Peptides against a protein of PDB entry 5VZU. Designs and how they scored, part 120

Target 1, 271 residues: chain A of PDB entry 5VZU
Amino acid sequence: GRTLEDIFHEHMQELILMKFIYTSQYDNCLTYRRIYLPPSRPDDLIKPGLFKGTYGSHGLEIVMLSFHGRRARGTKITGDPNIPAGQQTVEIDLRHRIQLPDLENQRNFNELSRIVLEVRERVRQEQQEGGHEAGEGRGRQGPRESQPSPAQPRAEAPSKGPDGTPGEDGGEPGDAVAAAEQPAQCGQGQPFVLPVGVSSRNEDYPRTCRMCFYGTGLIAGHGFTSPERTPGVFILFDEDRFGFVWLELKSFSLYSRVQATFRNADAPSPQ

## One batch from the design tools (peptide; made by RFdiffusion4, then SolubleMPNN)

Design b2_p19_7_s1 (from b2_p19_7 with W7R A8E E9R Q12R)
Fold by OpenDDE base, seed 2:
Structure b2_p19_7_s1 (fold): chain B 271 residues (1-271), chain A 19 residues (1-19)
Amino acid sequence: as target 1 above (271 residues)
Amino acid sequence: SADEEFRERLARNRAEIAA
């Protein structure tokens, strides 16, 4: 039978061939588009900009990280055989923080899966409720035809009585000390480890994270066939590094800031 | 099978294969 190694080598050969075909096709017709860096805002989780990622069989990818209110977006700057340049590779919901368990329980993939799927269902519910409020608000302007209220009759509910005694038992109200939700100290990094069975290209990832958020990643077949969004976790390590755990794929992508300075890369001021 | 899951992950092109 074919080994996993044989399948890997065949797939890598196919990707190399596809890369060659695509590059050779573009030699006859190249289009160039200027890319502008997104403006930095005070409320941005980190400085927006270019990040390099190493994940999957494609190796090095360039993404633009940008912030859009309560959402963050990773946009592909480099295309690949599956997903063209300009596609949104990751979308992060900054409203839905993921709380990682302790370091022992972080090794359990099923625990991370449970936490992420519970957040996915909450996001889905919020989208359904917000869709209903927008739908119901338009429907109620139908004309108030004043249909006359027919007087339905006085059915007499009967009377009966009696006495039962006032047992005094003065159970002291146990002060349920509301466990003050200690504001998760946003400043101290939590110890971080990948779950067992999540693939990483190397063990050289940050072992401390600042914050995690729910997000979705884009996957597709060759030629951008059957594109879909899969659930995952955005992991902020520091100002220059973030990760994405692809839950269904059981893979981890590490992104590091491109330290190059670009002249004239700022977006033109809106006139 | 494990091979079918592996091929599906590859075809979707975000599975990191630890070769």
Scores: peptide ipSAE 0.046, ipTM 0.693, DockQ to the pose 0.088; fails the geometry check
Fold by OpenDDE base, seed 3:
Structure b2_p19_7_s1 (fold): chain B 271 residues (1-271), chain A 19 residues (1-19)
Amino acid sequence: as target 1 above (271 residues)
Amino acid sequence: SADEEFRERLARNRAEIAA
């Protein structure tokens, strides 16, 4: 029978052949578009920019990370046979933090799956509720010709409120020790391990993470067929590294900052 | 099967073999 290794080698040969076909079509009008780096904002989770992804059967991809208020976005700079350049490979909801369990429970894929699917359901509910509010708000703008009812000048009645004596009732404020929710120590990295059965290209990923967020990843067949968004976890390791766990695919992608400095890569000022 | 799930993951450009 074909082994998983045989299937992988055959798929890698197909990818090489596809790349050869695309590069050998000399009649292809190649359109080049200039890419600009997004400006850094003070509220950005990390500095935006180019990241090298080491994931999937294609091995190496370049992604632009950018921030859009409460959302982060990974945009493909390099296309592949499945997903063309310019597509949003990951969309991160910075409103929905994922709390990873302890290191023992992080090895349990079903526990991570439970946590992510609970957050996915909350996101779905918020979208349904926000859709209803937007629907009801449009229905009431019937053009009621508000006839200008004349402004009758209602008189200033000077009601002298009486001199109520200050009762000194010195009720002892009971010390409700509000258990100060210890601000989640943003500085100490939590121990991190991939769940059992989640595939990674290598075991050389950071073993501590700063924070995690709910997100979705784009998947498609060859030629961008049947594109869909799958649930996942964005993992911030440090200023230069993040990961994405593809929950349904049971795979992990590591992204590392491209350290190259680009001259004249700043977006032109909006005229 | 595990092989079908793996082929589907490969076809979606997100599968890696854990060595």
Scores: peptide ipSAE 0.051, ipTM 0.697, DockQ to the pose 0.086; fails the geometry check
Fold by OpenDDE base, seed 5:
Structure b2_p19_7_s1 (fold): chain B 271 residues (1-271), chain A 19 residues (1-19)
Amino acid sequence: as target 1 above (271 residues)
Amino acid sequence: SADEEFRERLARNRAEIAA
């Protein structure tokens, strides 16, 4: 049979050929766009910027990480045959932290799947509730032409009567112990391992992570056909490294900061 | 379904990509 290396090599040749076809179809007219680094904010989870991802046979990809309040975004700077440049490859919901289990239970893909899918359902519920509040507010201003329908004097039915004493039933207020949101101790990394059956291009990923969040990843067929969002886990390892677990694909992507200093990469100050 | 086959091909493409 073909080795995994043979399949990989053939697939890489196909990807190179596809890249050649796509670049050649545009009369070799490459449009170069200047990329500006997003401004850093004090509330950003890490410094925004360029990260290099390894996506197996797609090789090295560049993603821009940016922060948008309680959301983070990974935007493709390099395209692949499935997802073109400029697409938002990952969307991270910083409202929905994922707590990883202990290291032994982290090897169980079904446990990670359960945790992620429970968070997905909460996100779906919040989106439905927020959609209803926005919908109800607009409906009421129909101009009721108040036709002055006349004054019919319907009757006085009567007044009775006073007594019943208020029983003092002193129901003790059950102390709803507000589960104190333990302040996310930003400092202590937890042990990290990929679940069994999650594919990673290499085993050289950080074995400790700072925090995890619910996110969605963009997937598509060749030529950006049937694009969809799949559930996943954003894993912050450190200031310069993050990962994404693609739950449905059982794959892991590692992203490392591009350490190159870019002169004049800051967005021009708005004049 | 065509969607399952697509997901399996995409998963295979990404797993072949990740392998």
Scores: peptide ipSAE 0.032, ipTM 0.672, DockQ to the pose 0.144
Fold by OpenDDE base, seed 4:
Structure b2_p19_7_s1 (fold): chain B 271 residues (1-271), chain A 19 residues (1-19)
Amino acid sequence: as target 1 above (271 residues)
Amino acid sequence: SADEEFRERLARNRAEIAA
């Protein structure tokens, strides 16, 4: 019977063949589009820019990381047989931080799965509530035809001056100690390990992370068929490295900053 | 079972192909 290794080998051969055919077909109408590096903002989690990632069987890919308020996006600069260039491979919700458990419990895939799925459900609830508020706000602009209600005469209600001395009940203002949200200490990185059963092509990933966030990854069949968003975890390791755990795929992608400096790669100022 | 782990890894590999 075909082993997993045989199937992996056959698939790698097919991907290599597809890449070879695609690159060798001179009749491929290649459209070139200039890309610009996103401007850095003070509130950006890390400097935006180009990152090199290793996606499973696809090999080396280039992703643009950009920040959009409380969302981050990884946009494919290189396409693959499944996901074309320009698609958002990852979408990160910077509102929903994931706290990883201790290193022992991080090995438990079911614990990570529980944490991620709980956050997924919160995100879904917030989207439903925000959809209702946007719907109700539009419904109240019915044209109130202001029919001129006739001026009913102001009855002069008499000025009874009741002399009632209000007692000085000195209710002590209970000091609601506003729990100062301790500014999320950009604290010492916590120990990090992949859960058992999560595939990484390289065991050489950072063993400490700064913070994690809920995110979704884009998956599709060959030719971008049946595209869907799957839940995952964005792991910020440092200024130049992040990862994504694809929960349903049980896979991990590591991204490292492209250290090359590009001249004239800045977006033209919006005129 | 080894066959279940195999099927799960196969499904994962197919999914890593789809990612």
Scores: peptide ipSAE 0.028, ipTM 0.641, DockQ to the pose 0.081

Design b2_p19_7_s2 (from b2_p19_7, 5 letters changed)
Fold by OpenDDE base, seed 5:
Structure b2_p19_7_s2 (fold): chain B 271 residues (1-271), chain A 19 residues (1-19)
Amino acid sequence: as target 1 above (271 residues)
Amino acid sequence: SADEEFLKRRAENRAEIAA
């Protein structure tokens, strides 16, 4: 029978053929747009810019990483047969850090799944609560016609008296030992391994990570059919490398900075 | 069409790789 490797190889050839067909068929209709690098901000988790990503069966793709306050975004510069160029392949919530367990427990996919799904539920709750506060403020001040309802005299309820003695019960304040949030050791990376059953195109990924965050990835059928956001983990390895674990797909994408210097790639200064 | 057959084979191959 065909091995999974044979099927993967055939599928890769088909993907290359599709990319060739699409590129060749639309050659006469190609719109070229200049890409500008996002401006770097002091609060950016890493320098924004171009990264080469490995998308398993899709091969190598180019993604722009950018920062938007407490969110990061990966935007496809190259499209694939599922997700076209210009789409947000990953969206990262920098408010929701994921703590990876020890190296032994990192091999357990179910443990990672539990952690990610708990964070997903928190994100969903925060979105629901924030949606309610924005909704209540548009109270329709309909013009209440001021019907002059007559002044019924409020009766004077009486002034009863004084005495109750102050009981001194000096309940000792139980020292709620505030669990000291261990200062996120910004400096030392932790050991990193993919869970068992998470596919990577290459086993050559960084074995140490700095930090992880909750995120969502965009998935679709061919031709961008039925696009949806799936939960995942953004893994920062270093200044030039990050990963994304696609939880539902049980796949890992590694992204490495494009080290090529581009002349005039900076956004034009706002006039 | 040849494109539909190609898309079908890819859907099959994607299912086989995901299994």
Scores: peptide ipSAE 0.021, ipTM 0.625, DockQ to the pose 0.086; fails the geometry check
Fold by OpenDDE base, seed 1:
Structure b2_p19_7_s2 (fold): chain B 271 residues (1-271), chain A 19 residues (1-19)
Amino acid sequence: as target 1 above (271 residues)
Amino acid sequence: SADEEFLKRRAENRAEIAA
């Protein structure tokens, strides 16, 4: 039977062929859109901007990272045969931090899968609960006829007195076992390794990460058929590098900041 | 497994943005 490697190899050949066909055709109707860089905000996890992605089959792509409150988005600047330009490749929930296990247990894909799927179920529960609260609040604005009921006078209720009986009861100081607040290891990155069986285009990824978050990645067939969001892990390495682990696909994408400075790339002020 | 066949069909019919 075909192996996963055979299928992956055939798929890469098809992607290369499709790219070649598309780029060799001069009769294509192309639409050009100006790209603007998102403004940086103080609360942004890192500076927003263009990142160069390394993908297994697609090779080199460009993604725009932007921040939207407690969410981050990766938007494709380059399209591929599966997902066109302008689609949100990754959506990151900055409310749902993922804690990676120790370096030994990080090699276990099933452990990472368990952690991610537990967070996914919490996100689903929160979405269901938040949907119910928004529905009930709109019903009861019946027109309260503001009849001006007259100002009845405040009766001065009397100042009852000072009886000060000092009940002594010497309750024993229960040993509050001070749960040693493990000092929040302020800003030190943790050792990072990909789980066994997660594909990376190369082994040249950062071996230390700052933090991880729950996210979803977009997958689709050729021609953007049957698009679906799959669970994954956003990994912040540093100010200029992040990764995404695609859990179901067992793949890893590394993104590195584009260091080029663009003139006149700022979004026009909203008039 | 059913999961391996599902992953194969996903790899065949659905590229990851990374696959």
Scores: peptide ipSAE 0.033, ipTM 0.690, DockQ to the pose 0.088; fails the geometry check
Fold by OpenDDE base, seed 3:
Formats: C-alpha cells, structure tokens, sequence
Structure b2_p19_7_s2 (fold): chain B 271 residues (1-271), chain A 19 residues (1-19)
C-alpha cells in the first residue's frame, strides 16, 4: 500500500511540476499589467499594501491587502496551481468582529468553530433581509399615470387653539446606569494561540493579537476547478502582520508586510 | 514536518475536492 510518505512525495512532485508548467507559461506571456499600490485612507484598519503569505507547501505568495469601506480584501498578486493571480484569496467583513475566548478555550477548535459559524449565520440572515427590502422597493414603481389633478386653492383657516399650560411633571430621570460598554481596549493585544489541530507552517506566529474579524477564503482544485468560499477568521496581529484561519481546512496562513519601497507604484490620480 | 502535515492536509483537501 502507499505509505503516507509516498503520497506526500507524489503530491510534492505534482506541485513542483504544476509550478514549473505555470512559470514556463508566464515566461512566454507578452502581456504585462502594471500593479499599483492602493492609496492609504485614514479609516483603514492598517496601511494597505503588499503582504508575503505562507501557504505551507505552496511556498511563498504575494497578496495585496486593500480596504473597501467595511470590507477588506486580499488579492493574489502571485497565482498558484489552484488559484490564479488577480483572485480574491480572502474577503474580510469588518462589521463582524470575532471575540476570541481565553487561552484555554482558544485551544478548543470546536469553540472557535461555534463562534465563526454563529457569525456566518448572522451574515446570511442580513443578506436575506437586505435582499427582501431591495425586492419590495422595485415592485411598487408601477407606472402610475400622472393625471394632472387641478390646483384647488383651499383656504387659510387661522384657528388660535388655546394656551394649555404644560404641567411641569418633574419625573425624576431614573439613573439608568448605562453599563458603559468598556471601549474594547483597542491598544492592548489579547493573548493568542492556534486551536489544537489547526496546522501552521511554523510555530513562529505572534502570540498576541489586536482584533479578529469574520471572513471568507477562496479554495479551488487544480486549474481553478470548483472554486468556493470557506469561512474563516482574519487575525490582526500588528501594523505589518495578519493571519487567516481557514476553518474547514483547519489551517493557518501568516502574512507579513513586504518592507520594500516601490518607486512610481502609486495609482495615478483619477482624472 | 509542519510542511509535510500541511501538504498532507492539502492533498487530503484536494482528494476531497477531486472526489
């Protein structure tokens, strides 16, 4: 029978062959497209730009992080045998923050899975409700023929209704101690650990994170077959590092900012 | 190695996508 080692070696050979085929095809490509860095906005969660991702065995990939209102997007700059360049490898919903539990409960994959799937269901409900409001709003614009009903001038009646004295009922405002939702301390990172059974390429990931959000990741077979979006967690570590937990794949990808400065990489001003 | 385990899981996921 094939050993796990035999299956691994065969799979590595296939990945190397696929990488060689793709690289050789691109070397013959006479069509180049300039990539521009997205402009930074004050409301961006971190500075947008190029990040170096580690997808374990697929090696090194470059992703562009950009912000689009309440959404963030990771776009592949480098393709792989599964997902071509230009695809949105991750889509992050900045409206749906994920609160991680304590370190003990963070080790429980089922707890993380529960939290993520509860957020996924809320996102699905919001999409269904917003779809109904958009559907009902279009149905009522039947072409009501604007019959020009005439301008009848009806009169000014001046009635001075009387000076009802407002009784000063001094109802004591009950001190509803609004439990000040302690502003989630945006500055102090929380301790972070991967759940048991989530694979990382290395154990050298940040052990403290600033915040987490719900997101989806793109997965596909070789040649971009059966592309689908899987649920996951975007983890902001710092200004230069973020992670993505692929929930269904039980895997973690770490992304680190490309520190190189590029000349003439700014998008031309929209004329 | 962690790379081997990741490859194995990606091979498993590809086998699940190819099945």
Amino acid sequence: as target 1 above (271 residues)
Amino acid sequence: SADEEFLKRRAENRAEIAA
Scores: peptide ipSAE 0.028, ipTM 0.688, DockQ to the pose 0.083
Fold by OpenDDE base, seed 2:
Structure b2_p19_7_s2 (fold): chain B 271 residues (1-271), chain A 19 residues (1-19)
Amino acid sequence: as target 1 above (271 residues)
Amino acid sequence: SADEEFLKRRAENRAEIAA
């Protein structure tokens, strides 16, 4: 049988050949576009910028992380045979935090799947409700024809009687101490482990995470065929590292900040 | 389904790629 190493080498040769074919199809038609770094805002979850992913076949993927109100985006700077440069590889909903269970239950893929799919359903419901409010708000400007209120007759309510017995029983109101939901201390990292059966390129990922959010990732066939959004989890580890769990693919992508400084990379000030 | 096999081949391609 072929070893995993033989399969990996054959697959790497195919990917190199595909990359060569795709780049050669652009013969003499290479367009270069300047990329600007997103401006940093004080309310951004972390500093926006370039991150290196090491999860893909192509070894090195560069993504731009940017913040757009209650959403974050990972935009591909490097293309691959499946997804061209400029596509949004990940979209993160910063309104929908994922609460990871304890470290023991984090190993259960079905538990993570349940949590993510419940949040996915809430996001779909909110999109449907917001679509209905935008639709109903236009329909009700029908002319208020003032139909005259017909005077419905006063039916006399009957006078039922007086019976008075004063039973005293002074049941002490048990103080239901509302367990104050301790505001999940936004600053203390929790222990983190990948679920069993989630593939990572290596075990060299942070074992503590700060926050998790619902997100979607872009997947496609070769040549960007049948592109679709798949559910996942954005994991913030620290200021310079984040991950994405692709739920349906059972895979993990680690992204690390590109530490290189670029001259003249700032976006032009809006005039 | 054909879609599950397609997703499986994508996942296998990505997992063989991530391995």
Scores: peptide ipSAE 0.030, ipTM 0.678, DockQ to the pose 0.137

Design b2_p19_7_s3 (from b2_p19_7, 9 letters changed)
Fold by OpenDDE base, seed 5:
Structure b2_p19_7_s3 (fold): chain B 271 residues (1-271), chain A 19 residues (1-19)
Amino acid sequence: as target 1 above (271 residues)
Amino acid sequence: SANEEFLEKRKKNREEIAS
């Protein structure tokens, strides 16, 4: 039977061929756009910039990592036959840290799947709740057309004044368990291993990670058909390396910082 | 596997675009 590696190899050859066909057809029509590096902020999880990575079965990609408050984004600098350049290949929710189990339990794909799907449901609930608050605020400013209500006579409602004794309802203050924002301890890295059945093109991935977050990855058919977001895990290894586990695809992508010095790659100061 | 199914889906989509 075809191994998963054989399928990956064949599919990579096909993608390389398609990329070659597309590039060769457009050789005279290639538009070059200058890419600016995102500005670095003190609160950025790591320095933003260009990363090179193995995009699962799709080959080598260049991705721009950038930070947007409590979200990180991987933007494709290199397109492929499925997902064009400029698309967000990964979106990371920095509010939703994933705690990996011990190494023994990290080998269990079902345990990782459970943890990720529980976070996915929380993210979905928060999105629904935040959508309701935005909806209710717009409804109340119907123009009250001031129809002149005719002056119906004030019926004298009688003055009964019964002496209601103040019941001391000692409402115990419900302890609002403040969900302790666990400070992002620059904790010692934890041992890391891929689950059994998660495909990596390179077994030379870091065996220690700093932290993990919930995220979504973009997948599509050829020609960017039926694009969808799939759940995954962003794994920060160090300042220069991160990974993404594509949960549904059972694939791992490793990204390493492009160490090339770019002259004049900083965005022009907003004048 | 989910990856094989995804690759087969991508192959199918390519065949549908080429037809």
Scores: peptide ipSAE 0.024, ipTM 0.613, DockQ to the pose 0.056
Fold by OpenDDE base, seed 4:
Parts: C-alpha cells; sequence; structure tokens
Structure b2_p19_7_s3 (fold): chain B 271 residues (1-271), chain A 19 residues (1-19)
C-alpha cells in the first residue's frame, strides 16, 4: 500500500509539475511586484520579516510576518494552487492570548479545540458589539437644526444657608487587595507539544514556546475557490520561529526566519 | 487520519480542476 510518505512525495511532484505548467503556459502573464519589508516598531512582538515555512504537502512557503497594532499578519510571498501570492495566510489576534495547559493536557486535541473555540466565540461577540457601536454612533447625527430659542431670563433663585454639620462617618477603606497581576513572565518559555492527531511534516519543532495567540488561517479550493478562515493557534517559539496549528485541518506549520539580509528592501518612507 | 482527510480534500480539489 502507499505510505503517507509516498502520498506526500507524489503530491509534491504533482505540485511542482502544476507550477511548471502554469509558469510555462502563463509566462507572458507574469506580473512582478517589488516586495518591501515592513518597518520594525518597538511594540512589535518580534522583528517583522520573511519566514520560511512548510505547509502540508506544498513544501517551501515564504511568508512575510507584519504587525498592525493588536494584529499580526502572515502574507504569502509564494502562492500555491489554492491560495495565490499576496493573500493573508494567517491573521493573528494579539488581544486573545491562548494559555496552553500542561504537557499532558496539551496532547489532548479536544482540550486545545475547546480553548480555541471559546476564544473564537469571544472574538465573534466583540466584533458584533463593535459593529453595533459604530452603527449607532453614525445614526444620531441627525441635523439638529439649532433653532435659536430666545434666551428667557430665568430668575435668581436664592442663596440658602450654610449648615455645616461634619458627619464623621469613618467608613473603613476595605483593603481591596488588588491582586497584583503577576507580570506575565513574558520571558519564560513553557514546554510545548503538539496534540495527538495533529500532523506535522517534521517532528523537529521547538519543544518550548514563549506565548500563543488566537488566529485564523486562510484555506481555499484549487484556483482560490470558496476561501474560508479556519480557527487556529499562533505559537511564538522565539525571535526567529513561530508555528500555526490549523485546528480544523489538524495540521501544524512551522515557520523560520529567513536569515538573508536584503539590501534596499526597506519600504520607501511615506512621503 | 487528519493527514488522510487533508490529502483526500486536496485530491478532491484536483479532480474538480481536471473535470
Amino acid sequence: as target 1 above (271 residues)
Amino acid sequence: SANEEFLEKRKKNREEIAS
């Protein structure tokens, strides 16, 4: 019988062949666009830039990681038969941290699924509420025709007096022990393992992660048909490595920083 | 397996292009 490795190998050969056919047939239709690296900001979770990833059977992918306030984005630099170059392969919500359980419970896919789906529901609620506030705020600027109603001189009602009895009610300030939010130890990596049944192309992934966030990944049919966002987990391993767990696909993608320095790759300063 | 489902989904998408 075909091994899983044989099926991956055949699929890789087919993707290479498809890419060769497309490049050969559409050579005259190739549009080249210059890519600029996003500027680094002090508040960026890690330095933005190019990352080399593996996504399932597609082999080598290049993704640009960029930060946009409380969101991070992975933009495809390399297209595949499903998702063209320039699409946002991952969108990360940096407001919604995922707390991974202990290693024993991290092996439970259903536990990770529960945690992610609960965060997905919160994100959906926040989007609905924020949509309602933005809708209501625009509706109330009906033109108040400020008809200048005439200034009727309302009378000087009198200065009643001074009685100053100082009621001493010394209500004891209840010590609201502000539970000092232990500064989230941003620096201590936690042990990390993939859930059972999550496929990784390589078991050589970091076994320690810094932090995780809720995110969505883009999936589509071939030719970018029926594009959908699937829930997932962005995993920051270190300054140069991150992963994405595709929850519905039960797959893991590892991304590693491209260490090559590009001269003149900085975006032109916005004039 | 999750890989088989993924590969079957990818295979189905190929059959949809070839048709």
Scores: peptide ipSAE 0.022, ipTM 0.598, DockQ to the pose 0.059
Fold by OpenDDE base, seed 3:
Structure b2_p19_7_s3 (fold): chain B 271 residues (1-271), chain A 19 residues (1-19)
Amino acid sequence: as target 1 above (271 residues)
Amino acid sequence: SANEEFLEKRKKNREEIAS
């Protein structure tokens, strides 16, 4: 079987070839922009940073993962013929956790499709409701002239007296059976398998996941034609690996942390 | 050209992943 090293070398050759082709197509006119790594926050799901991944048929890509409150974003560091560098390849909604079924039902693409589409409809409903609240809230700020309501005098509540009768009534504490919220077993990841008919460039993906979230992926034709967002599943495997299932494309992208430490790659502190 | 061969390889890889 191909090793992870063989796959890495093959993908690096593809990136070199892509870079050569782009360089040749633009008559060696290259624009360079400095990229800063996002700072880590205590509430980040995992450490933000650079990940190497396979984007459908597009070979090796570099994506920067960053966290923005209840959203995560994968930003393309490498462009491809369809989607240029700097585009948000994936957007993850950290409010909308996907619960994967058991391993048998995970093989059923229609079951995963159902789960994802139900979450997509909830996200659409929340966006519609939030749009109505924002619309109604602007109309009612007529200038309520704050008429100064006159200071009604604090009536001195009378000091009622001391009678200390110590009535012993030993009311039996009714056993409120606190339904023990089964502690989410934070340690044992769920068994994971791709649905039948979901293609992966690499069959060597983690067979256990920590958690999944609803997300959307960017797709486009060559030259960034007709760009659209399609539904998918962000899969957190571990601190250094995540995946994205492209539901409509029936494809899986695996992303692994770039272990290289970059000197002076931190964003300058906002002065 | 190296570009055409690359685009054909990418197209083929897209078809192989879609099948």
Scores: peptide ipSAE 0.017, ipTM 0.579, DockQ to the pose 0.090
Fold by OpenDDE base, seed 1:
Structure b2_p19_7_s3 (fold): chain B 271 residues (1-271), chain A 19 residues (1-19)
Amino acid sequence: as target 1 above (271 residues)
Amino acid sequence: SANEEFLEKRKKNREEIAS
């Protein structure tokens, strides 16, 4: 039977052929756009910049990693037949850290799936609640038309106060057991292994990670048909390496910093 | 698998671009 590796190899050959066809057919229609590196900020999880990755069978991809407050984004610098350049291949929620289990339980795909899906439902709930607060906050700034209050004077009468007994509702203060946030061991990498059945293009991935976050990855058919966001795990290995586990695709993408220095790659200062 | 289905979706759309 065809191995998963055979399927990936065939798909890679076809993607290379398609890239060759596109470059050869549109030679006179190539629009070059200058890409600027995102500015580095003190609160950035790692230095933003260009990363080279492997996306399952896609071969070499270049992505720009950038930080936007509590979100990170991987933007495609190289397009492919499915997802054009400039699309956000990954969106990371830096508010939602994923705690990986021990190394034995990390081999269990169903355990990782459970953890990720629980975080996904929390993210959906927070988006619904925050959508309601943003909706209610905009409704109150209707212009107070200062309609002049007419002065009508009516005076009348004083009737009696019945003796409402004070109900002693002794509301016991529910002990909010502050779940002691175990101090995140803020410096030591944890052992890392891919779950069984998650395809990596190469088994040469870091076996220790610093932290993980919930994220979503973009998938589409060719020509960017039926684009959807699928749940995944962003894995920070170190300053120069991150991964993304595509949960539904059961695949892993490893991204490594492009070590090339580019002259004049910084965005022009806004004058 | 979801990966095989995704690869098939990717393959099917090549036939549409090459036609």
Scores: peptide ipSAE 0.025, ipTM 0.615, DockQ to the pose 0.050; fails the geometry check

